Peptides against a protein of PDB entry 6O8C. Designs and how they scored, part 73

Target 1, 262 residues: chain A of PDB entry 6O8C
Amino acid sequence: VGLRYEKISLPKIHPRYDLDGDASMAKAVTGVVCYACRTASTLLLYQELMRKGVRWLVELVKDDYNETVHKKTEVVITLDFCIRNIEKTVKVYEKLMKVNLEAAELGEISDIHTKLLRLSSSQGTIESSLQDISSRLSPGGLLADTWAHQEGTHPRDRNVEKLQVLLNCITEIYYQFKKDKAERRLAYNEEQIHKFDKQKLYYHATKAMSHFSEECVRKYEAFKDKSEEWMRKMLHLRKQLLSLTNQCFDIEEEVSKYQDYT

## One batch from the design tools (peptide; aimed at target 1 I13 Y17 K195)

Design b2_p30_3 (made by RFdiffusion4)
Pose (drawn by RFdiffusion4):
Structure b2_p30_3 (pose): chain A 256 residues (1-92, 99-262), chain P 30 residues (1-30)
Amino acid sequence: VGLRYEKISLPKIHPRYDLDGDASMAKAVTGVVCYACRTASTLLLYQELMRKGVRWLVELVKDDYNETVHKKTEVVITLDFCIRNIEKTVKVVNLEAAELGEISDIHTKLLRLSSSQGTIESSLQDISSRLSPGGLLADTWAHQEGTHPRDRNVEKLQVLLNCITEIYYQFKKDKAERRLAYNEEQIHKFDKQKLYYHATKAMSHFSEECVRKYEAFKDKSEEWMRKMLHLRKQLLSLTNQCFDIEEEVSKYQDYT
Amino acid sequence: DEVEELKEEVKELTEEVDELREELLEEANE
């Protein structure tokens, strides 16, 4: 979804010299830039938080991986150990009652369990190579896409907002005077140009640098999330497959 | 007299600068 904010544009700046109009215009412009500036700050927060989260979530899946491999090895030393019981040089030269019967069916399941465990390790390694630092789930998009604190985009907007704010404050004063001396009128008319210049620069900066990069980060994250849930579903299927093996071995562990 | 002529030329140039500023804002609003 991303941040739901309203898109607010600069009002039309009428060219006439009008002390009342210019004051009302400057106030409206300052407001729009504040909204743009404040919104630009939250976009940065959502990115910085998303980075912190992705980084943390990737480490958590590594814990879910290490937890699973810790049981896969924990169970193999039971399969290979309980196979050493019913399938060693102890269990099974002509013989008819030497145990080749109904227990041989369990030895068959245990052979298929030890072998099926083989491809578990093959799939388990494949996900480790995606969780690895250079793998195809590495959060490389996270440090490339979007804006950063080092970009200083908020404070750049803030510098422009200060120019605009100082002018508005002066335009209030001018409105209060109802008439401006000769030089002051001219300076006021120039500051009106400066105000428009600063505002359009701040607005276009907010659009083409903050929002454009933010949306690019937003789409890269939706794409990376699909890959993530896809891997988590697979790792989970490998975890359950182990508890199954533990369950089907903990039955045959108790013999007579 | 020369000072009053120079003051009238400065007032005409200021009126031309004001007209150009208003045209610049009008064109920027288009």

Design b2_p30_3_s1 (made by RFdiffusion4, then SolubleMPNN; from b2_p30_3, 16 letters changed)
Fold by OpenDDE base, seed 1:
Structure b2_p30_3_s1 (fold): chain B 262 residues (1-262), chain A 30 residues (1-30)
Amino acid sequence: as target 1 above (262 residues)
Amino acid sequence: DEEEEEEEKRRKEAEEEFEKLEKEMEEANE
């Protein structure tokens, strides 16, 4: 579940010179850009935490895979041993049948042999499934975590720091506008500076919000979407591994029933 | 109109949060 963030836009900036209105507008702009900085930081933190979670989950699934492979190998050894023993028994009974009419017992043992061979064939399917899973988890596979390092925002991008610089410039202008408001009336030169600073405020704010939208939010959404898709696939993979493990246990149980005939 | 009102509300909330931070900074400098 991705972090929900609220979209926010800049307030309308009126071109008219108004000391009270300009101070209020500057405060509102500062608030919005401050929110963007905090949100960008939160989105970055979330992505970094998710990257850690992705790496952790990959290792967990690899452990599950190795456990399944181990169980499969154990079952193969047990099954092969049982098959070899039954084959020896069949040969003995075939020799005895030439002397004594024990056709019914030979038939039962032969049926067991056929069932064991079918179970052995099913192990080939399990092996192919495990190989597919391994290929998907391998470097360059469909479930590789390379996307987590490529997509989204990273600390190295310094997006939060870039936004903070712009916020600082905006905040300085806001504090000046608070002072200008307190003066109630500015001299001509001071009025011209105020008007110029208002343009700077707008420029910095627009730059900040564009950067926030394009470099922080957009990349975060792309990361979120990819992470959700990848997570669903990984969870499905874990279920597949569990199913394969259970199949191995079922085969082992069935083989154990025939061990009394060896 | 409803979306614009919600956005204005969010701007106001952002401003109020900043105002709290500003007050905390002023109190820390006194």
Scores: peptide ipSAE 0.375, ipTM 0.883, DockQ to the pose 0.018
OpenDDE base, seeds 2, 3, 4, 5: peptide ipSAE 0.374, 0.371, 0.148, 0.374; ipTM 0.883, 0.882, 0.767, 0.883; seed 2 fails the geometry check

Design b2_p30_3_s2 (made by RFdiffusion4, then SolubleMPNN; from b2_p30_3, 17 letters changed)
Fold by OpenDDE base, seed 4:
Structure b2_p30_3_s2 (fold): chain B 262 residues (1-262), chain A 30 residues (1-30)
Amino acid sequence: as target 1 above (262 residues)
Amino acid sequence: EEEEEEEEERRRKAEEEEKELEKELAEANE
């Protein structure tokens, strides 16, 4: 579940010159853009942590894969050895049957041989599944983590810093408007400066909000969606690996029962 | 008379600036 943030909007800005209203508006704008800065920082941090988690999970799953491959290889060797031993035994008994010795044991050994061959056939399916997993984990595969480097926001984008610059400009204007309010009435030149600063405030605020929405929030949401999809696929793959490992253990256990006969 | 004309001109400029700001705000809210 991604970070929850509140949808923010700029307060209504009235075009009319009003020292009290303008100071109040500027305060509200400062608060909103300050929240945007903090939120952008938090969203960035989340994404960076997720990228680390993605890399970690990839390595973990690769290790799980290698362990599964190793186990599969061990089982194949054991199974093949058991099959070869049973086949030798079958040949010996077939020769003995020609001399009218011990027909009942040959039937049992033949049944074991058939079971072992069935187990051996299942190894091909396991191998195919492992190859599929390997292909998915490979560079350019369906589970490649390239999206984590492409999607979302990055420290190099300097989005937080850009927003902070705008916030600083807005905050400066707010403090001026607070002073202007305290004067109750401005001289003509000061009034004109106030009006210009109000326009600048609006410009900076709009720019900040657009940057926040388009370059921070939207990209974060895209990253989040991709991360969730990828994570589900990776977890599923890990479950598949576990299933394959368990199949190998099951085969090994079954083979062990027949090793007492050979 | 000159002070009244300057004050009227200042008022007119201020009204024009308010209208311009109103227009910019309207365009941004579309």
Scores: peptide ipSAE 0.024, ipTM 0.583, DockQ to the pose 0.441
OpenDDE base, seeds 1, 2, 3, 5: peptide ipSAE 0.024, 0.023, 0.023, 0.026; ipTM 0.587, 0.578, 0.580, 0.584; seed 5 fails the geometry check

Design b2_p30_3_s3 (made by RFdiffusion4, then SolubleMPNN; from b2_p30_3, 19 letters changed)
Fold by OpenDDE base, seed 1:
Structure b2_p30_3_s3 (fold): chain B 262 residues (1-262), chain A 30 residues (1-30)
Amino acid sequence: as target 1 above (262 residues)
Amino acid sequence: SEKEREEEERRKKAEEEEKKLEKEMEEANK
């Protein structure tokens, strides 16, 4: 689950002036920061795709909810109609019993009536469950998707661009160090410039790594964790909706058995 | 000469910056 990336770290930077060592170090640093840029871009893309997926899933679950509500409503109407018909039948048989005619079927009809009333009572539980689900899906509910817009990294943060700028600076210094290495010996002034550039490289590299770790990786991990938690909850909710739908079908099936008596 | 003094000051500043870098790198490499 989620993107896999390698943990990166800067190579050790030796303070000693060494044209060969400095060129090699600069090359390594360039590689690390380049990887950070690419990784940051990939992490950003993943999050953007996940946000789209989250929105899609929310709509899907809302559709499932609406279908369940519709089915429940249908069952309630059918059940109520059946109850009313049975009640009319009961009244007729009660009148017949008073005149000592055809009392034998009254017991059966009364039992059916009792069963239907029990089924009607179960609808209250389904309604309560649907209301709970609705509350969870509502704005500010436990399954709100607001976190997807808040957590993680966003294109507006320009993290990749910021890292790219630092990479460009580092790369420039690396190319200079490559030239310096080729010269084998620098004049005093060029040596001083090299030393200063090494300081700049160190600064840019550390800044890049800090930014990558704190603004890219950390935020991504937070987003990933929240997304996983939210996804589990949403899947559970879908299962609950399915269960409620099945309960409605079960009630409908049972009611259908008694329609011949109405 | 004034030129020599400026060059000496630049050298001192460079040495100080180098020492600062050395310390920062040592701390980062620990």
Scores: peptide ipSAE 0.023, ipTM 0.565, DockQ to the pose 0.519
OpenDDE base, seeds 2, 3, 4, 5: peptide ipSAE 0.022, 0.023, 0.020, 0.023; ipTM 0.560, 0.566, 0.589, 0.555; seeds 3, 4 fail the geometry check

Design b2_p30_3_s4 (made by RFdiffusion4, then SolubleMPNN; from b2_p30_3, 18 letters changed)
Fold by OpenDDE base, seed 3:
Structure b2_p30_3_s4 (fold): chain B 262 residues (1-262), chain A 30 residues (1-30)
Amino acid sequence: as target 1 above (262 residues)
Amino acid sequence: MEEEREEEERRKREEEEDKKLEEEMKKANE
């Protein structure tokens, strides 16, 4: 899960002045930093897409929650109505029993009443579970998506652009070293410039690699880990909502069996 | 005479800079 990237390292840079070696080294450095730029861009894109996915999933789960709450409310109304009707019936039969009539039927109605009260109690448990879910999804809750905006890399960080600037500097030096190689021998002043440019190349390359590692890769990995954890929790929560919905349907079905007695 | 001294001092400074760069690059390659 997530983007796979290769661990990159700079080639060894030899301090000795060597036109052929320096050109080859500069080419290799250019390649490595170019890869870093592309990778940084890809990692950024992945995170942006994941952020969109997170927002989408949050809305989906909120919709599921609202649907479950609605269903629960309907069941509560139906159940309460049924209980009230059965209670009225029980009162009537109790009066009849006082005159020594229909004692056997009272027992059956009383049993139904007891079952309905148990169902009502289960509704309380469902309500508590829904409240817990709501609290977890609320701002500041355990499943809040605020981390998605905080963790990782963002376009505003301009990491790719910063790396690109360094790459441009490195590439320019590489092209000069290619020309220097073609000359086979440089004049004294040109040799000094070459040595100076080699130093610049080293600094730009090191800066690029450090930036890539610390500001791109590390932050991406943190984002990835957080996203995976959050996603697992969200999927579990969604399963809980489905379970609660099913419980509501089960209660509704059970209540429907007793409608003939009301 | 004075020009030769200035050239020699410049050469020494360049050698020192080259040595410093060599040390930095060596450390980075370890």
Scores: peptide ipSAE 0.023, ipTM 0.543, DockQ to the pose 0.532
OpenDDE base, seeds 1, 2, 4, 5: peptide ipSAE 0.018, 0.019, 0.023, 0.018; ipTM 0.542, 0.550, 0.569, 0.551

Design b2_p30_4 (made by RFdiffusion4)
Pose (drawn by RFdiffusion4):
Structure b2_p30_4 (pose): chain A 256 residues (1-92, 99-262), chain P 30 residues (1-30)
Amino acid sequence: VGLRYEKISLPKIHPRYDLDGDASMAKAVTGVVCYACRTASTLLLYQELMRKGVRWLVELVKDDYNETVHKKTEVVITLDFCIRNIEKTVKVVNLEAAELGEISDIHTKLLRLSSSQGTIESSLQDISSRLSPGGLLADTWAHQEGTHPRDRNVEKLQVLLNCITEIYYQFKKDKAERRLAYNEEQIHKFDKQKLYYHATKAMSHFSEECVRKYEAFKDKSEEWMRKMLHLRKQLLSLTNQCFDIEEEVSKYQDYT
Amino acid sequence: EEEKEEIEEYLKENHPEWYEEFEEEKEEEE
């Protein structure tokens, strides 16, 4: 979804010299830049937080991985150990009652369990190579896409907002005077241009730098999330597959 | 001076109609 904010544009700046109109215009412009500036700050927060989150979530899946492999090895030393019971040089030269019967069916399941465990390790390694630092789930898009604190985009907007704010405050004063002396009228007309210049620069900067890069980060995250849930579903299927083996071995562990 | 020239060049390039109207109004007032 991303941040739901309203897109607010600069009002039309009428060219006439009008102390009342210019004051009202400057106030409206300052307001729009504040909204743009404040919104630009929240976009940066959502990115910085997203990144802190993705970094953390990746490490958590590494814990779910390590937890699974810790049981896969924990169970193998039971399969290979209980196979050493019913399938060693102790169990099974002509013989008819030497145990080749209904227990041989369990030895068959235990062979298929030990072998099927083989491809578990093959798939388990494949997800480790995606969770690895250089793998195809590495959060490299996270540090490339979008804006950063080092970009100083908010304080760049803030510098322009200050120019605009100072002018608005002066335009209030001018409106209060109802008439401006000669030189002051001219200076006021220049500051009106300067206000428009700063505002359009701040607005276009907000659009082409903050929002454009934010949306690019937003789409990269949605694409990376699909990969992530897809890997988590697979790792889970491998975890359940182990508990199954533990379950089907903990039955045959108790013999007579 | 340099700042003023810069602002005028920017307005002539990006918002020519607005800058022309602002200058016509300024001339009428003069």

Design b2_p30_4_s1 (made by RFdiffusion4, then SolubleMPNN; from b2_p30_4, 10 letters changed)
Fold by OpenDDE base, seed 1:
Structure b2_p30_4_s1 (fold): chain B 262 residues (1-262), chain A 30 residues (1-30)
Amino acid sequence: as target 1 above (262 residues)
Amino acid sequence: EKEKEEIEKFLKEEEPEWYEEAKKEEEERE
């Protein structure tokens, strides 16, 4: 489960000139944007960690794949050897039958040969499955990790820094509004500056929230969704590899039963 | 420096018309 964050919204900004209200509003806005900065940083960190995890998992699965391929190859060699030996034995017995020897043993060996051929056909299915897995893991495949580099937010986007700049601007205005509040009454010129600063505050706050929502949260959610989907598929693939490995072991065990006849 | 420029560009992007007007009025009063 991805990081949980609280949905934040800007407080209502009243158009009315009120030194006490404006100071309180500015404080609230500062808090909201501060939270956005911290959240953006946390979301970024999460994504970076997930990217590392994705890379790690890819390597792990590749190792699993290679191990499975190795095991499959071993079994194929063993099986082929056993088949060849049984075929030689069959030929020998066929020659002996021409000289009035008992046919009972030939029937048994022939049955073994048939069973081994069936096992060989199963290996073909395993090979096909491994090829499918390989194709999915290959560059451009369905399980490629290219999405991890494309989706979400990145340090290079400088989203946290951008938000921090806006926060600094907002904080500066907030501190001024605290001073204005302390004065209780402003001269005409200072009042006009206060009103203008209130507009600036609103602008910066809106920009911060928009940027946070559109460039941080939205992209994070897309990354999260993609990562969950990809992880599920990778886990399934690992299970498939395990199944194939087990099939190889089963074949090897079955072949071992017939080695005494070779 | 490049980062600063990028951030400054970001800050200037999509400035509301009313903000530009207000800024102009402030500059005219100074």
Scores: peptide ipSAE 0.035, ipTM 0.581, DockQ to the pose 0.082
OpenDDE base, seeds 2, 3, 4, 5: peptide ipSAE 0.039, 0.021, 0.023, 0.022; ipTM 0.500, 0.496, 0.495, 0.501; seed 2 fails the geometry check

Design b2_p30_4_s2 (made by RFdiffusion4, then SolubleMPNN; from b2_p30_4, 12 letters changed)
Fold by OpenDDE base, seed 3:
Structure b2_p30_4_s2 (fold): chain B 262 residues (1-262), chain A 30 residues (1-30)
Amino acid sequence: as target 1 above (262 residues)
Amino acid sequence: SEEREKIEEFLKKEHPEWYKKFKEYWKEEE
């Protein structure tokens, strides 16, 4: 006659019955799982903040892109106007050449025309680069932020809450083990309950630590790695945009040198 | 305790970056 309990299929760490040792063990387990809960919460917060940062950076880069496109368009208009004017001048001087006049001037104007056409070609390269950047920033592009919504942990996963439930169960058993320790010796039935609760404690603890490791930490690390890679690419792209803008300014400055001939 | 040591070994092995923080946490709770 006595209490018989169904054994759990999980491995036992310390099956020995020891009221002092079991209380100490339970205290340690409670501490670890408590730390896991706090850590999981911190990791979640970090990811949420990073997601906000990602969205912010995307908007910033899009603004930079639009500004660059605007500047490029302005330069194209100016350059085309200058080319048309120079072409008219070239035609006039070619007519004068029929009487062997203004040969030196014609050569100078012709050289300017050639330089302007080269600048126009360079502007075409800038346009191609901008189109490439646009494609990369598009929803289906390589720099899309879709990963930020997929990778890592989310509040909807309820990981912290799930861990908290397990912590509550563990804590309850720990407090009971403290009482058991204070009794110094338990009656047979209470001893059997203690042993069964010890099994439950290990079950909850194992479940908590597995959940923490697999569903919180590992996913966080994947998110972190992906975010760092993406951030580096975005910052590089921003530098490329700045370079393209500067190239547009350089072309504009060079065109301004030839305005006296138009 | 022996049980605490086993848990610390787990953290040290699986999550070494958190092991240090865990030790600091326990120092404050003692």
Scores: peptide ipSAE 0.035, ipTM 0.453, DockQ to the pose 0.030
OpenDDE base, seeds 1, 2, 4, 5: peptide ipSAE 0.036, 0.008, 0.019, 0.016; ipTM 0.460, 0.385, 0.462, 0.451; seeds 1, 4, 5 fail the geometry check

Design b2_p30_4_s3 (made by RFdiffusion4, then SolubleMPNN; from b2_p30_4, 11 letters changed)
Fold by OpenDDE base, seed 3:
Structure b2_p30_4_s3 (fold): chain B 262 residues (1-262), chain A 30 residues (1-30)
Amino acid sequence: as target 1 above (262 residues)
Amino acid sequence: DEEKKEIEEFLEKEYPEWYKEFKEEWEKEE
């Protein structure tokens, strides 16, 4: 899962003045930093798309939650109504029992009453589960999406732009080194400039690599790991909601079997 | 919705197994 990228490193930079070697080195450095820029851009895009996905999924799960709560409420109303009616019937038959009439029917109705009370208790468990899910989805809960806004890299960090600036500086030096190579030999003053530019190139390159590693790659990896964990938890939660919904339907179906007695 | 399509394509690519399960469960509820 996630984007695959190659580990990059800077070529060795020799301190010796060598026009051919320096041009080759500068070319290699330019290539590495160019790759870093493109990779950083791709990693950023991945994170932005994932953030959109997270927001979308949260909305879907919230909708599922609300539907489940609604169904649960309907079942509770129906169940309570059925229980009240059965209780009235039980009282009537208990009065008849005083004159030794309808004993078998009283037993049947009493059994139904007991079953309905058990269903009511089960419904209470469903409610508790829904409350737990709500707590997990709430701000500060275990499944809150606050991490998506905090972890990783963001466009506002301007990491790609910062790397691009460094790349531009490096590229300029590379082109100069190509010219220097073509001259085959430089005057003393030009040689000194070349040496200083080589130091600048090294500085920019190391800064670029450090920035790429610490501010782009590491943060991306942290974001990716967090997102994978969160996605698994959200999938599980959605399955739980579906299970609770099905339990509500099962209870409703069972209650319907006893409606002929009410 | 173009945004929805983009998200779905992304999730299908990056999380194919997860997305498959998600889609199957969603379709059962429809």
Scores: peptide ipSAE 0.227, ipTM 0.706, DockQ to the pose 0.008
OpenDDE base, seeds 1, 2, 4, 5: peptide ipSAE 0.045, 0.037, 0.022, 0.023; ipTM 0.571, 0.562, 0.548, 0.555; seeds 2, 4 fail the geometry check

Design b2_p30_4_s4 (made by RFdiffusion4, then SolubleMPNN; from b2_p30_4, 12 letters changed)
Fold by OpenDDE base, seed 1:
Formats: C-alpha cells, structure tokens, sequence
Structure b2_p30_4_s4 (fold): chain B 262 residues (1-262), chain A 30 residues (1-30)
C-alpha cells in the first residue's frame, strides 16, 4: 500500500522573449512546483505514519513470540512429567513380568511411552524454529526495523521547507511577469530584467524538480519497497508463530489422552 | 553580478539546449 502521486514535469521553456508566453509559463511552473511541495509533504507524512506502524507491528510480533515460547514451555513440562510417570510404570510392570504376571498391559504402556517420546522429539523441532524466529527478530537480525529509521525522508531533512523557498522565489517572478504582461511593452531596462528573471525562474524550477525527484521521490520509493518486503516477511513470520502455537496445542491434547494412564 | 554568472553556468550545464538558444537570441539583438 503506497501513496499514488502523479508524475510531474516542467512545461517546455522557450528562451524567446514573450510577455504573454512567459507569464503563462511562469504560472504553469508555479503550479508544478506547488504540487511538488504538497506531494513532498504528503510523502513525508506517510513515511512517518508507516514508521509508527512498523514499531507497532514489531511489538505485536514480539508479544506473539513470547506467548508461543510460554506455551511451548508449559507443554514441555507437562510432557516431561508424563514421560517420567510412564517410565516408572514400565519399570514396575517389567518387575511383575519376571514373576509371570500380565504381559498385555505392559505392551500398551510401552506403546504409550514410544508415542510420548515421539512427541518429545517434535518439541525439539519447535524449539529450533523458535530460536530461528528469535534470531530474525533480534537486533541486527533479518527482520530488524533499523531500515525504517534510515530509509526514506525525515522531517529533519527539511525537504518541504527547501522546496517552499524555491516556490516562493518562483511565485515572486510569476507575479512580476503578470505585471509585465499587463504593461504590454517594456522599456529596454525592464526587458533586460525580465529576461534575467526568466533565467532565475528556470534555475529555481529545475533545482526544485531535481530536489523533489532525487531527495523526495526516490527516497520515498526506496522506503516503500523496503517496507513492502519487510511487511511480507513479518506477516509470514507471524504465520509461522501461529503454526508453532498450534503444534504446541496439538501436543498438549495428545498428552492429555495419556494422563489417565499415569 | 555573481548571481547571474552562477545561474547562467547552472543553466548551461543542466539545460545546454535552452542556454544556447537564449544566447543566439541575445546575439541577434545586439
């Protein structure tokens, strides 16, 4: 999900002295740079909001992780207790068999013991998966949110303010060109000033567009791309955590079936 | 002015086609 903005370009600028054309051109340039300022501001705001969202999601996933770890720990304790009890029972029955007592019950208990050991093995796999997730979420891990602070544009960059300064300069020239147009003809000195102002306008406009494209749009796009990639990975990780949680519940349910025999 | 020279140099570097045309127009009126 990214902000859609229109690709903007400066109008064709002709060096020809034309009071009507120059006023019209200056108006168009003012509009374009004004749009750039507004767009830059919007892009900045979006990124700031996204950074907040990223931080929130990180905390949410950490909470999910901790809950999963807690559940896993509970299951391990229960499973270990059940295994110990079954092992004690097996030993008792083995002693009884030496005295020619009931072999059928020992077989059933032994089968339960084997099943519990298999469940215990699955816990090892869950643990390894949790460790992997922890590593990915850790500082310096693959899912660290450090990129959110580094990528994109920030208020401290003052990009909007810089563009606004250029816009102000352009706007001043535009208003002068409106006046010049109203005069229909300029004296030689005024004509020279007009020509110079036109050069200034082009300078400010091109500087504004360059700044907008390189410092605002490009950085925003980089931020957006990284955010999308990171978000996809985080969502996948959450699904993995849910899967692990469900596995823990499944094991707990299986163990509960055997608790009646211990 | 130093400002004029700076602007002209910038335009020459970034918009050479425009700058050359502007120069030609100035030469025709001189």
Amino acid sequence: as target 1 above (262 residues)
Amino acid sequence: SEEKEKIEKYLEEKHPEWYEEAKKEEEKRA
Scores: peptide ipSAE 0.198, ipTM 0.750, DockQ to the pose 0.783
OpenDDE base, seeds 2, 3, 4, 5: peptide ipSAE 0.191, 0.195, 0.194, 0.185; ipTM 0.745, 0.762, 0.762, 0.736

Design b2_p30_5 (made by RFdiffusion4)
Pose (drawn by RFdiffusion4):
Structure b2_p30_5 (pose): chain A 256 residues (1-92, 99-262), chain P 30 residues (1-30)
Amino acid sequence: VGLRYEKISLPKIHPRYDLDGDASMAKAVTGVVCYACRTASTLLLYQELMRKGVRWLVELVKDDYNETVHKKTEVVITLDFCIRNIEKTVKVVNLEAAELGEISDIHTKLLRLSSSQGTIESSLQDISSRLSPGGLLADTWAHQEGTHPRDRNVEKLQVLLNCITEIYYQFKKDKAERRLAYNEEQIHKFDKQKLYYHATKAMSHFSEECVRKYEAFKDKSEEWMRKMLHLRKQLLSLTNQCFDIEEEVSKYQDYT
Amino acid sequence: PNYSVPDLPDFPPFEPLHAELSLDPLFEAF
């Protein structure tokens, strides 16, 4: 979804010299830049938080992985151990009553369980190579895309907002005077140009640097999320497959 | 000496870009 904010543009700055109009104009412009500045700050937060979250979620799936492999090995030392019972040099030269019957069907399931466990390890390793630091689920997009605190984008906007704010405050004073002396009138007209210059610069910076990079990060995260849920579904299918094996072995463990 | 500063020319208003990033899919993945 991302941050739902309204797109607010600078108002039209009329060129006439008008103390009332310029004061009202400066106030409106300052407001738009504040919204842009404040919105730019939240965009950075959403990125920074996203990143702290993706880092953390990756490590959690590594825990779900380690938890699964810890049981896959825990169960193998039961399969290989209980196979050593019914399929060692103890169980099974002519013979007719030496146990080759209804127990041989269990030995068959246990052979297919030990072998099917083989490809579990093959798939289990494949997901470890994706969770690994260099793998195809590494959060490399997270540090490349989008803006960073080191970019100082908010404080760059803030510097411009200060210029604009100081001018607005002066324009209020000018409006109060209803008439400006000669030099002051000229300075006021120049500050009007400066105000417009600063504002358009701050607005275009917000657009082309903060929002643009933010959206690029947004789309990269949506794409990475698909890969993540796809891996989590697979790891889960491998975890359940182990509990199944544990379940089907815990039955045959109790014999007579 | 007397001087004059020209009035500000007419310019179109600037329009910024818009975009969104949600944390909900990330929180659901937790």

